# Ledger of designs, part 45: peptides against a protein of PDB entry 5NXQ

Target 1, 114 residues: chain A of PDB entry 5NXQ
Amino acid sequence: EIQIPVSMAAEEEYLRSKVLSELLTDTLENDGEMYGNENEVLAALNGAYDKALLRLFASACSDQNVEKALSLAHELKQDRALTAAVKISERAELPSLVKKINNIREARYEQQLK

## One batch from the design tools (peptide; made by RFdiffusion4, then SolubleMPNN)

Design b2_p9_5_s3 (from b2_p9_5 with Y3L E4D)
Fold by OpenDDE base, seed 1:
Structure b2_p9_5_s3 (fold): chain B 114 residues (1-114), chain A 9 residues (1-9)
Amino acid sequence: as target 1 above (114 residues)
Amino acid sequence: VNLDDVELP
């Protein structure tokens, strides 16, 4: 039985989820075709995307690669995913990363208010 | 890092 390393599996899922999310988004923007469930599908895909990213994020934290972790955090779409990233960072005892992720969250809040 | 006790989106 072939076991795929966790990091490789996470990367594969990230790429898959990213491609599908982008494809659906582009299709909706360019063609405007709606069948009634596209928004729900998109939400599910975005969820899978963030989940995959968080796995990569956790791996980066474990490697103490703060720069990579921060880069990945910027790619997260949902606020709840950023919250999860904060929790992961706290567990990894990376307070500087926690602060930086919170700054990302605050910046997004300000953008949403505009 | 253990993700089992972290709520993921």
Scores: peptide ipSAE 0.094, ipTM 0.820, DockQ to the pose 0.157
Fold by OpenDDE base, seed 3:
Structure b2_p9_5_s3 (fold): chain B 114 residues (1-114), chain A 9 residues (1-9)
Amino acid sequence: as target 1 above (114 residues)
Amino acid sequence: VNLDDVELP
């Protein structure tokens, strides 16, 4: 079996999950049709989306590309995904990135309180 | 970075 490089596989999965999430969101917003399972589908897609992003994030950290890593972190949707990004950053020994990601988490928390 | 031991969403 032909093995695809991890970085290429991650990019493909990210793009696929992003497109599917956007298409579903647009369909719900434009058509207003609910079949009863859309929220579950969206949750699953968001999970796949964040997981794919985290793989790209880890790759950026390995490349010591802090700016790219931070940009990717801003695209993460779930708080638990940001937590995972912090762990990845810690293992990559990037303390400045850790602080910046924690700032993103704090900012989102404050916005939820409003 | 090894992702196998990191809990991912």
Scores: peptide ipSAE 0.090, ipTM 0.816, DockQ to the pose 0.157
Fold by OpenDDE base, seed 4:
Order: C-alpha cells, then sequence, then structure tokens
Structure b2_p9_5_s3 (fold): chain B 114 residues (1-114), chain A 9 residues (1-9)
C-alpha cells in the first residue's frame, strides 16, 4: 500500500472539503432549494475541513512558521477546532500563537453576542 | 507535534 505523506493527504482533503462546502453553501444561499439533509452534510464536510486544516496547522507549527499557522487558524470554522489549535500550539511551545488564537476565539464570541 | 492525544473535530 502506498503511504501518502500526512501533509499531502491533509492538503488534498482540505481542498476537497473546501470545494464541496462552498458549492453546497452557494446552492443553499442562492437557490434556496433544500432536500432536508444539506445542513447535516455541510456539518460533516466542515468537520473534515477543519480536521484537514489542523493537520496543516500542526505542520506549520513544527516548521515554526507562526504566520502560516495563524493564517490557517483564521480559516477554521468550528470553535472546537480552535481549541485543538491552541493545544497544538501549546505542545509546540508557541505561547504567542496561543494568545493570538485565543483572541480569534474571543472575537468570534463577541460577534455572536452582537 | 504528536496529534494522537489531540481531539480533532
Amino acid sequence: as target 1 above (114 residues)
Amino acid sequence: VNLDDVELP
């Protein structure tokens, strides 16, 4: 069995999940047609999307590429994914990145309150 | 970074 590098697999899954999520979102927003399961499908796709991003995020942290890691964190959709990113950053001993990710999370909470 | 003990969404 051919072993695919983790980073390559993550990039492929990220792109796939991103495209499918965008297509589904556009359909719901523009066409307004629902078949009853689109939200569930979208949630599953978002999960896969964030998981793929987190693998890329971990790679960026390992490379000590804080700017890339931060950019990836901004693309995360779920709060639980941001929490995972914080844990990864802590293990990578990047406290500045931890703070910046927590700021992202706090900003999203504030936006939800408005 | 080891992801084995990190809960992923």
Scores: peptide ipSAE 0.091, ipTM 0.817, DockQ to the pose 0.155
Fold by OpenDDE base, seed 2:
Structure b2_p9_5_s3 (fold): chain B 114 residues (1-114), chain A 9 residues (1-9)
Amino acid sequence: as target 1 above (114 residues)
Amino acid sequence: VNLDDVELP
């Protein structure tokens, strides 16, 4: 049994989830058909996407690679995923990263109000 | 990093 490193598995899942999300989005845009479950499917795909990113994020934090971690945080879609990233950063004792991620969250909140 | 208490989406 070949054990795939967690980071490699996360990369694969991230790419898979990203591709599926993009494919579904493109299909809906091109065909204009609603099947009644698109929102649930998209939510599930986005969840898987963010979950995979968070695994990569945790790995970057463990490596003390703040720049990589921040780049990954910018790719997170859901606010709850950013919250998780903050918690991971806190546990990794990276206060500068915590602040930067909170800035991302605040910026998104401001965009929603406009 | 311990992820046991981190809620993942």
Scores: peptide ipSAE 0.094, ipTM 0.821, DockQ to the pose 0.174

Design b2_p9_6_s1 (from b2_p9_6, 5 letters changed)
Fold by OpenDDE base, seed 3:
Structure b2_p9_6_s1 (fold): chain B 114 residues (1-114), chain A 9 residues (1-9)
Amino acid sequence: as target 1 above (114 residues)
Amino acid sequence: MELEVDYVP
């Protein structure tokens, strides 16, 4: 069994999840027809996307690449995924990254209140 | 949503 390096598997899963999320979004924007399950499919795809991105984020934290980790955190869609990124950053002993991710969360929360 | 982040040290 050829073990694909964990980093390559995470990148492949991220790209796959990103493409599927984009294709579904474009289809829903263009066709306007809700078959009633699109919200569930979108939620599942967004979950898979954020999960794949968090694996890349964890790898960037392990590499002490704070700039890459922060860039990846900006691409996270769900607040729960940002919370996971905070926990990963805390475990990686990256307090500057924790603060920056919390600022992203606060900014998104303030935008939802307007 | 348990991310099993296997932190390989």
Scores: peptide ipSAE 0.055, ipTM 0.752, DockQ to the pose 0.092
Fold by OpenDDE base, seed 1:
Structure b2_p9_6_s1 (fold): chain B 114 residues (1-114), chain A 9 residues (1-9)
Amino acid sequence: as target 1 above (114 residues)
Amino acid sequence: MELEVDYVP
């Protein structure tokens, strides 16, 4: 049984989830007609997207690739996913990455207060 | 839905 490397499976799931999230966003922006369930569907898709990204992020942290990990953290949509990325970075003993992710969180909070 | 990210170092 050819086990697909965990990294390759995570990249495929990320790309699939990204495309679905972009297509749904574009559909909602253009067609305006998904009565009442749009926010739940979007939240589910964003959850799947961030989950796929966090797998790639964990792999980058394991490889000690702080630059790749930081780039992936910027792509995370939800604050809960950034909180998960902080926990992963703490476990990976990457305090510089923890600080940079917390700066992303703070910048997003300041944008929501405007 | 808890994001159980099993980080195995």
Scores: peptide ipSAE 0.064, ipTM 0.758, DockQ to the pose 0.116
Fold by OpenDDE base, seed 4:
Structure b2_p9_6_s1 (fold): chain B 114 residues (1-114), chain A 9 residues (1-9)
Amino acid sequence: as target 1 above (114 residues)
Amino acid sequence: MELEVDYVP
């Protein structure tokens, strides 16, 4: 059995979850057909997507690649995933990255209040 | 499901 490196498996799952989430979103926007479970499927896909991104984010933090880590944090969809990225950055002793991720979170809250 | 990430510095 060929064991794929954890980083490559995370990239594959990210790409898969991204493509499926985009396809489902485009289908809902264009066809307007709701089969009653799309919101649950989309939530599951977004959960898998953010989980894959957080693995890549943790790898970028371990490499001290703050620019890559920040770029990955911008791609996170759920607020709970940003909270996880903050915890990872705190453990990585990257206070500049913690501040930048908190700014992303604050900007998203301000957008929801408008 | 919380990702327990073991950060190894």
Scores: peptide ipSAE 0.063, ipTM 0.763, DockQ to the pose 0.137
Fold by OpenDDE base, seed 2:
Structure b2_p9_6_s1 (fold): chain B 114 residues (1-114), chain A 9 residues (1-9)
Amino acid sequence: as target 1 above (114 residues)
Amino acid sequence: MELEVDYVP
């Protein structure tokens, strides 16, 4: 049995989830057909995407690669995923990364108020 | 679903 390294499996899942999210978005924009479940499908795809990113993020934290971890945090879509990234960074004892992720979350909140 | 990532330091 070929054991795929956890990091490589997380990269594959990220790419897969990203492509599926983009294809669904493009299809909905082009066809204009509402099947009535698009919001649920999009939420599931975004959830899978952020979950895959968080695995990569955790790996970057394990490597103490703060710059890679921060770059991955910027790609997270959901606020709940940023909250998970904060918890991971706290467990990794990376207080500078915690602060930077909280700044991303605050900036997104301020954009929603305008 | 909260992603419990087992971070092994």
Scores: peptide ipSAE 0.064, ipTM 0.765, DockQ to the pose 0.140

Design b2_p9_6_s2 (from b2_p9_6, 5 letters changed)
Fold by OpenDDE base, seed 4:
Structure b2_p9_6_s2 (fold): chain B 114 residues (1-114), chain A 9 residues (1-9)
Amino acid sequence: as target 1 above (114 residues)
Amino acid sequence: MALEVDYVP
């Protein structure tokens, strides 16, 4: 069993999930044919994507790379994943990053209200 | 310390 380093495994899973999510999104936008389960598949892919991204986010926080961590937080799709990123940032004792992620959350809520 | 990710999709 090849032990892939946790960081490399997280990067591979992120890239895979990103490509699949983009491909599915493009297909849904272009073909307009809903096979009935596509939204459920997309939700599952987005969940896997956010989970992989959160692993990269946690690694960036551990490295004290706040800039990289913030860039990764902007790529998170689900609000629940942003909440998880806040918790990780709190555990990393990065209060400036906590505030910036909460600002991302607030901005997304304001966009949904317009 | 590895920061634990307790995220379930």
Scores: peptide ipSAE 0.359, ipTM 0.899, DockQ to the pose 0.816
Fold by OpenDDE base, seed 5:
Structure b2_p9_6_s2 (fold): chain B 114 residues (1-114), chain A 9 residues (1-9)
Amino acid sequence: as target 1 above (114 residues)
Amino acid sequence: MALEVDYVP
């Protein structure tokens, strides 16, 4: 069994999940046909996307690459994924990154209230 | 140390 390095596997899964999420979104926007399950499929794809990003985020935190970690956090779609990124940053002892991710969360909440 | 990702979609 060929063991793919964890970082390469995370990058592959991220790219795959990103492409699938984008394709589904474009299909919903262009075809206008809702079969009733597209929102569930999109939610599942977004969940897989965020999970893959969090693996890359954890790798960046392990490398003490705060700039890369922050860039990846901006790409997270779900609030619960940002919460997971905060927990990872806390375990990595990166308090500056914790604050920056919390600022992303606050900004998204303020946008939803307008 | 590898940081664990405890995230369930």
Scores: peptide ipSAE 0.363, ipTM 0.900, DockQ to the pose 0.889
Fold by OpenDDE base, seed 1:
Structure b2_p9_6_s2 (fold): chain B 114 residues (1-114), chain A 9 residues (1-9)
Amino acid sequence: as target 1 above (114 residues)
Amino acid sequence: MALEVDYVP
């Protein structure tokens, strides 16, 4: 039984989810065709993408690689995923990272109000 | 310690 390291599996899932999310987004932007369920499919893909990123984020936190963790947090799409990243950072006892992720959240809220 | 990701898409 080939045990794929958890990190490699997380990277593969991230790349897969990223490619699918980008492909679907590009298709919707280019073709403008709405088959009714595409928004739900996109939301599911974005959820899978953020979940895969959070696994990488948790790994980076475990490695105490705050710079990598912060870079990954910037790639998160959903606010709920940033909230999950805060919780992971709190469990990792990385208060500096918690503050930085909260700053990302605040910046996104300010952008949505414009 | 592996940090658990408690995230449901």
Scores: peptide ipSAE 0.361, ipTM 0.900, DockQ to the pose 0.884
Fold by OpenDDE base, seed 2:
Structure b2_p9_6_s2 (fold): chain B 114 residues (1-114), chain A 9 residues (1-9)
Amino acid sequence: as target 1 above (114 residues)
Amino acid sequence: MALEVDYVP
């Protein structure tokens, strides 16, 4: 039984979830008709995507690769996922990363107010 | 230590 490293499994799941999220988004933009459940499906796909990213993020934090971790945090879609990334960074004792992720959150809030 | 991801989509 080839144990796929947790990082490789997370990368595969990230790529899969990314592709599915993009395909669904493109379909919704093109068809213009919401079948009522499409927002729920999109939310579920985005949740799976962010979960996969957070696994990669946790791996990067464990490696003390702050640059990689920050790059992954920028790819997170949901604010709740950024909150999870902050908690992971706190556990990893990476206060500089905590601050940078909080800056991403603040910037997103400012964009929603415009 | 592997950092646990406590995230439920």
Scores: peptide ipSAE 0.364, ipTM 0.900, DockQ to the pose 0.851

Design b2_p9_6_s3 (from b2_p9_6, 5 letters changed)
Fold by OpenDDE base, seed 5:
Structure b2_p9_6_s3 (fold): chain B 114 residues (1-114), chain A 9 residues (1-9)
Amino acid sequence: as target 1 above (114 residues)
Amino acid sequence: MKLEVDYVP
């Protein structure tokens, strides 16, 4: 069996999770309640999405590509995923990226207070 | 450097 490179597998999972999340969101916005498990399905999709992004993020950090890593961090949905991105950035010894991700977190908190 | 992701959905 041909092992798919980790980066390609992460990209595939990201795209899959993104499409499914968008489809589910659109369905919920238009049709309302589906099967009573929509929130659980959405949470699972968002979790898978963020996990896939974090794999891409880790790859970008390993390449010392701070710009790409920051762009990926902006796409993360959950605060816990941003926390994971901070931990990855710390391990990558990218303190500038840590600061920028924390700024993303702060900006999201300020938006939730409005 | 290999960076591991220990994120659990």
Scores: peptide ipSAE 0.389, ipTM 0.918, DockQ to the pose 0.880
Fold by OpenDDE base, seed 1:
Structure b2_p9_6_s3 (fold): chain B 114 residues (1-114), chain A 9 residues (1-9)
Amino acid sequence: as target 1 above (114 residues)
Amino acid sequence: MKLEVDYVP
């Protein structure tokens, strides 16, 4: 049985979840029809998307590729996913990355207050 | 180092 490398499986899941999230978002923006469950479906898709990104993020941290890890953190949608990225960075002993991710969180909080 | 992701959507 050919085992797909964990990184390749994570990239495939990321791309799939990204495309689905974008398609659903575009549909909601263009068609304007809310069937009531679409927000829940979107939240589930965004959760799957962030989970896939966090797997890539953890891989980048394991490789000590701070630049790649930071780029991936910018793509995270939910604050709870950024919190997970901080925890991963702490376990990876990357304090500079922790600070940079916290700066992303602070910037998003300031945008939500406007 | 294997970093586990315990994130639940």
Scores: peptide ipSAE 0.384, ipTM 0.917, DockQ to the pose 0.865
Fold by OpenDDE base, seed 3:
Parts: C-alpha cells; sequence; structure tokens
Structure b2_p9_6_s3 (fold): chain B 114 residues (1-114), chain A 9 residues (1-9)
C-alpha cells in the first residue's frame, strides 16, 4: 500500500478546503440569502482548512523551519487554531515561534477593538 | 519528532 506522505495529504486537503471556502464565500456574498445550514457548512470548511494548515505547521516545526511555520500561522483563520499552533510550538521547543504567534493573536484582538 | 495535531474542527 503506497502511503501518501503526511505532508502531501495535508497540502491536498489544504488546497481543497481553500478552494471550497472561497467558492462558498463568493456564493454567500452574491446570493445574500443564507439557505439554512450554510453557516454550519462554512464553519466546517474553516475548521477543516485550519486543521490542514496545522498539519503543515506541525511538519514545519518538526523541520525546525520557523519562517515557514510563521507564514502558515498567519494563514490560520480562527483564534482557536492559533492557540493550537502555540501548543504545537511549545511541544517543538520553539519559544521564539510561540512569542511570534502570540503577537499575531494580540494584533487580531486590537484590530477587532477598532 | 512527529508532532501530533489534536485539533478538532
Amino acid sequence: as target 1 above (114 residues)
Amino acid sequence: MKLEVDYVP
């Protein structure tokens, strides 16, 4: 059985979830009428997207590629996913990355207060 | 080390 490398599977899922999230967002912006469960579908897509990114993030942390890990953290949509990225960075013993991700979180909170 | 992702969507 050819095991697809975890990184390739995560990249495929990221790209799929990104495209579907963009298509759904465009549909919601154009049609203005939310058909029932579209909020739940969007939340599920955003969750799948962030999960795929976190797998790529964990791979980057394992490679000690702090720059790649930080770039991936900027693409995370939900604050709970940034919290997960902090926990991964702590386990990876990357305190500089922890600090940088916390700065991203603080910047997002300050933008919501304006 | 394989870092496990325990994130639930």
Scores: peptide ipSAE 0.386, ipTM 0.917, DockQ to the pose 0.877
Fold by OpenDDE base, seed 4:
Structure b2_p9_6_s3 (fold): chain B 114 residues (1-114), chain A 9 residues (1-9)
Amino acid sequence: as target 1 above (114 residues)
Amino acid sequence: MKLEVDYVP
């Protein structure tokens, strides 16, 4: 059995979850509620997306690729996922990355207040 | 170092 490297599996899951989330979002914007559970489905898809992205983020942190890790953090949708990215960065002993991710969180909070 | 992701959707 050909074992797919964990990093490649994470990339596949990320891409799948991203595409499904985008398709569902576009459908809701154009056609509205179809089944009455679209918000729950979207939340589940976004959760799966962020989880897959966090795996890629953790890999980038393990490689000490701060630039890649930061780029991935910008793609995270949920604040709780950014919090998870901070915790990963702390465990990776990357304080500069921690600060940059916290800046992303602060910027999102400021946008919600507007 | 393998960093584990403890994230539940």
Scores: peptide ipSAE 0.387, ipTM 0.917, DockQ to the pose 0.897

Design b2_p9_7_s1 (from b2_p9_7, 4 letters changed)
Fold by OpenDDE base, seed 4:
Parts: structure tokens; sequence; C-alpha cells
Structure b2_p9_7_s1 (fold): chain B 114 residues (1-114), chain A 9 residues (1-9)
């Protein structure tokens, strides 16, 4: 069995999940084909996608690369994932990043209310 | 939570 570095594994899973999620979404939007399990598949893919991103996010925080961390946070899809990013930022003692991620969350909430 | 195990190094 090949041993893969944690960062490379996270990047691989991120790219895989991103491609599959985009392909499925595009197919549903353009072709309108429904098989009854698309939402369940999308939820699973989004979970894996965000989890992979959060691993990359944690690595960026460890490197004190706030710019990279913030860029990754913008790519997160689920609110729960943003909450996790805040928690990771707090553990990394990056209060400025915490505030910026909370701003992302608030902006998304406002969009949902409109 | 689903993401609780992820933390900075």
Amino acid sequence: as target 1 above (114 residues)
Amino acid sequence: SEFDDIKPA
C-alpha cells in the first residue's frame, strides 16, 4: 500500500469531490434527469468536499498563511463547515481570521433572508 | 460534529 502525505491526500479528495459534485450538478441543471437519489449523493459529496477543504484550511492555519486560509474558507459550501473553520482558527489563535470567516457566514445568512 | 477531528498541527 502506498503511503500518501496528509496534504496530498486532502488535495486529491478535494479535487475528486469537486469534479464529481460539479458534474452531477451540471447534469441535473442541463438535462433534468432525476433518479431519486441525487440529493443524497450531493450531500455525501459536499461532505467529503468540505472535509477535504478543512484539512487544507487547517494546514494553512498551521503555516500562519491567513490569505490562503481565507481563500479556502470562501470555497466551503456548508455552514457547518464554516463553523468548523472558525473553531480551527480559534485553536490556531488567529482572531482576525475568525472575524473574516464570521463575516462570510453573516453574508450568506443575509442572502438567505432576502 | 462531522468535522470535529480536524485541528491545526
Scores: peptide ipSAE 0.452, ipTM 0.931, DockQ to the pose 0.875
Fold by OpenDDE base, seed 3:
Structure b2_p9_7_s1 (fold): chain B 114 residues (1-114), chain A 9 residues (1-9)
Amino acid sequence: as target 1 above (114 residues)
Amino acid sequence: SEFDDIKPA
């Protein structure tokens, strides 16, 4: 079997999951059709989306590209994904990135309180 | 967590 480079595979998965998530979201917003499992499907897609992003994030951290890593972190949807990004940053020994990601989490929390 | 298997190289 042909082995695809990790970075290329991660990028492909990110793009696929992003497109599928957006298509489903747009369909629900435009048609308003509910069959009873849309929220479950969305949750699964969001999980795949964030996981793909985190793989790209980890790659950016490995490259010591803090700017790219931070940009990717802003695209994460779930709080638990941001938590994972913090852990990845810690393992990569990037404390400045850890602080900035925690700031993102705090900002989102404050917005939810309004 | 679902994302625990992701680690930097």
Scores: peptide ipSAE 0.452, ipTM 0.931, DockQ to the pose 0.860
Fold by OpenDDE base, seed 1:
Structure b2_p9_7_s1 (fold): chain B 114 residues (1-114), chain A 9 residues (1-9)
Amino acid sequence: as target 1 above (114 residues)
Amino acid sequence: SEFDDIKPA
């Protein structure tokens, strides 16, 4: 059995989910097509996207690469994914990263209020 | 949650 490294697998999943998510989003925005299930599909794709990112994020945390981890956190779409990133950072004992991710969350909260 | 199983190595 051929075993693919976790980081490589995560990268592949990230790229795949990113492309599909962007494609669907662009289609909805540009064509205005609605078949009744696009939002559900988009949500599922976004979930897969964030999950893949979080795997990369966890890897970066394991490497103590805070800069890379933070960069990945900025790419997360869902608030619950940011929350997960905080938990991962806490487990990795990276309090500075926790603070920075919480700042991202707060900034998004303020933006949503406008 | 959906992401609870993701942990640093």
Scores: peptide ipSAE 0.451, ipTM 0.930, DockQ to the pose 0.843
Fold by OpenDDE base, seed 5:
Parts: C-alpha cells; sequence; structure tokens
Structure b2_p9_7_s1 (fold): chain B 114 residues (1-114), chain A 9 residues (1-9)
C-alpha cells in the first residue's frame, strides 16, 4: 500500500472537503431543491473540512509558523474548530497565537449578536 | 470532541 505523507494527505482532504462543501452550498442556493437531509450533509462536510484544516494548522504550529497557522484559523467555519485550534496552540506553547484565535472567536460572537 | 485527536507534532 502506498503511504502518503501526513501533510500531503491533509492538503488533499482539505481541498476535497472544500470543493464538496462549496458544491452543496451552491446547489442549495441556486437550485432551491430541498430533500430534508442537506443540513446534515453540509454539517458532515464542514466537519471534514475543518478537521483537514486543523491538521494543516497543527503542522504549521509544529513548524512555529504562526502567521500560516493564523491564516488557516481564519478559514475555519465552526466555533468548535476554533476551540480546537486554541487547544492545539496551547499544546504548541504559542500564547500569542492563542490570543489571536480567541480574538477571531470573539469577533464572530459579536457578529452573531447583531 | 470531534477534533481532540489532532495534536501538534
Amino acid sequence: as target 1 above (114 residues)
Amino acid sequence: SEFDDIKPA
């Protein structure tokens, strides 16, 4: 069996999940067809998307590439994924990144309240 | 959590 490097696998999964999520979103917006399970499918796709991003995020943290890590964090969709990013940053002993990610979360909370 | 298994290397 062919073994794929972790970073390459993560990138592939990210791209795949991103494309699928976007396709589903576009379909719902443009076609307007609802079958009752779209939200569940979208949630699953978003989960895979964020998980793939978090793998890339963890890799960036390991490389001490804070700017890349932060850029990836901005692409996360779910709040719980941002929470995970904070935990990863804490484990990587990157307190400045922790603060910046928490700022992202706070900003999103403010948007929800408006 | 769904993402708890992801850790920095």
Scores: peptide ipSAE 0.452, ipTM 0.931, DockQ to the pose 0.867

Design b2_p9_7_s2 (from b2_p9_7, 5 letters changed)
Fold by OpenDDE base, seed 4:
Structure b2_p9_7_s2 (fold): chain B 114 residues (1-114), chain A 9 residues (1-9)
Amino acid sequence: as target 1 above (114 residues)
Amino acid sequence: GAFDDIKPK
C-alpha cells in the first residue's frame, strides 16, 4: 500500500526520492541489470528519502502526533536516520516515542543477526 | 551528521 503526503513540508522531495528509489530497486531485483553505478545512485536517493521523511517526522512531533511520527519512523531506511529521529524526539520531549524508535532499531539489528 | 539540521518547531 502506498501512502503519499500531500500537504506537509517536504512532500515533493519525499515523493520524488521515494518513487525513484522504488523503481530502481524493483529493476535491480526483477531484471538484475547492472551498469556499475546503481548502488551509488540508490545510496544518494535513500539519503534524500530519509531526510524528507525526517522533516515530516519533525513536523509530526511538533504537532504532538506521536502515532503519525511513529508510522513515519517505520518508513525510514537508514540506521543513522533512526538515530536522527531519536534526537528529534528527545528535543520534542517525547520519551515514549524515543523508546519506540529505539525498539525499531533494535528489532532491525536482531533481524540482521538471524 | 547528515540530518543534524532537522529540528522540531
Scores: peptide ipSAE 0.415, ipTM 0.928, DockQ to the pose 0.703
Fold by OpenDDE base, seed 2:
Structure b2_p9_7_s2 (fold): chain B 114 residues (1-114), chain A 9 residues (1-9)
Amino acid sequence: as target 1 above (114 residues)
Amino acid sequence: GAFDDIKPK
């Protein structure tokens, strides 16, 4: 049995989920065939995407690489994923990162209000 | 939550 490091596995899953999400998005934007479940599929893909990112994020936190962690947090799509990132940061005892991620969330909330 | 199983090591 070949053991793949967690970080490498996360990278692979991130890339895969990102590609699939982009592919589906492009298809829909170019008037692709509708099957009636696109929203559900997109939600699932976005979930997988953010989950993969969060795994990378957790790894960065473990390495105390705040800059890398923050960069990854900016790539998160769902608010619930940002919330998870905050929790991960708290567990990693990185309060500065917690603040910065909360700033990202607040900025997105402000955008929604406009 | 959906992402609660992800934790730093």
Scores: peptide ipSAE 0.419, ipTM 0.929, DockQ to the pose 0.859
Fold by OpenDDE base, seed 1:
Structure b2_p9_7_s2 (fold): chain B 114 residues (1-114), chain A 9 residues (1-9)
Amino acid sequence: as target 1 above (114 residues)
Amino acid sequence: GAFDDIKPK
């Protein structure tokens, strides 16, 4: 039995989910095709995307690579994923990263209000 | 939550 390293598996899933999410989004925006379940599919894909990113994020935190972790956090789409990133950062005892991620969340809140 | 199983090592 071949066991794939966790980091490599996470990267593969990230790339796959990212591509699928982007393709579906672009298709809907460019072609305007609706079958009635696209939003649910997109939500599922976005969930998988963020989950894959969070795995990479957790790995970066474990490596104490704060800059990489922060870069990954910026790629997260859902607010709940950012919240998860904060929790991961807290568990990793990286308070500076916690603050920076919260700043990302606050910035997104302000953008949504405009 | 959906991401609760993700933890740093």
Scores: peptide ipSAE 0.415, ipTM 0.928, DockQ to the pose 0.851
Fold by OpenDDE base, seed 3:
Structure b2_p9_7_s2 (fold): chain B 114 residues (1-114), chain A 9 residues (1-9)
Amino acid sequence: as target 1 above (114 residues)
Amino acid sequence: GAFDDIKPK
C-alpha cells in the first residue's frame, strides 16, 4: 500500500472534516429538518475536525512556526481541543504559544458568561 | 483524552 506523507494526510482530513461540518451545519440552518441525531452527527464531525486541526497544529509546532500554530488554534471549536493544543505546545517547548492559547480559552469562557 | 495521540515530532 502506498504511504501518504503525514502532512498531506492531515491536510486532506482537515479539509474533508471542515467541509462536512460546514455542509451539515448549513443543511440544518437552511432546511430546518431534524431527525433526532443531527446534533450527535455534528459532534462527531466537530471532533474529527478538531483532531485534524490539531495534527496540523502539531506539525506547525514541530516546524517552530508559532504564527501558523496560533492561527490554527483560533480555528479550533471545542475547549478540549484547545486544552490539547496547550499540551502539544508544552511538549514542543513553546511557552509563548501556551500563553496565547490559554488567552483564547479564557476569552471564550468570558463570552459564555455573557 | 480524545486527542492524546497527537504529539509534535
Scores: peptide ipSAE 0.416, ipTM 0.928, DockQ to the pose 0.864

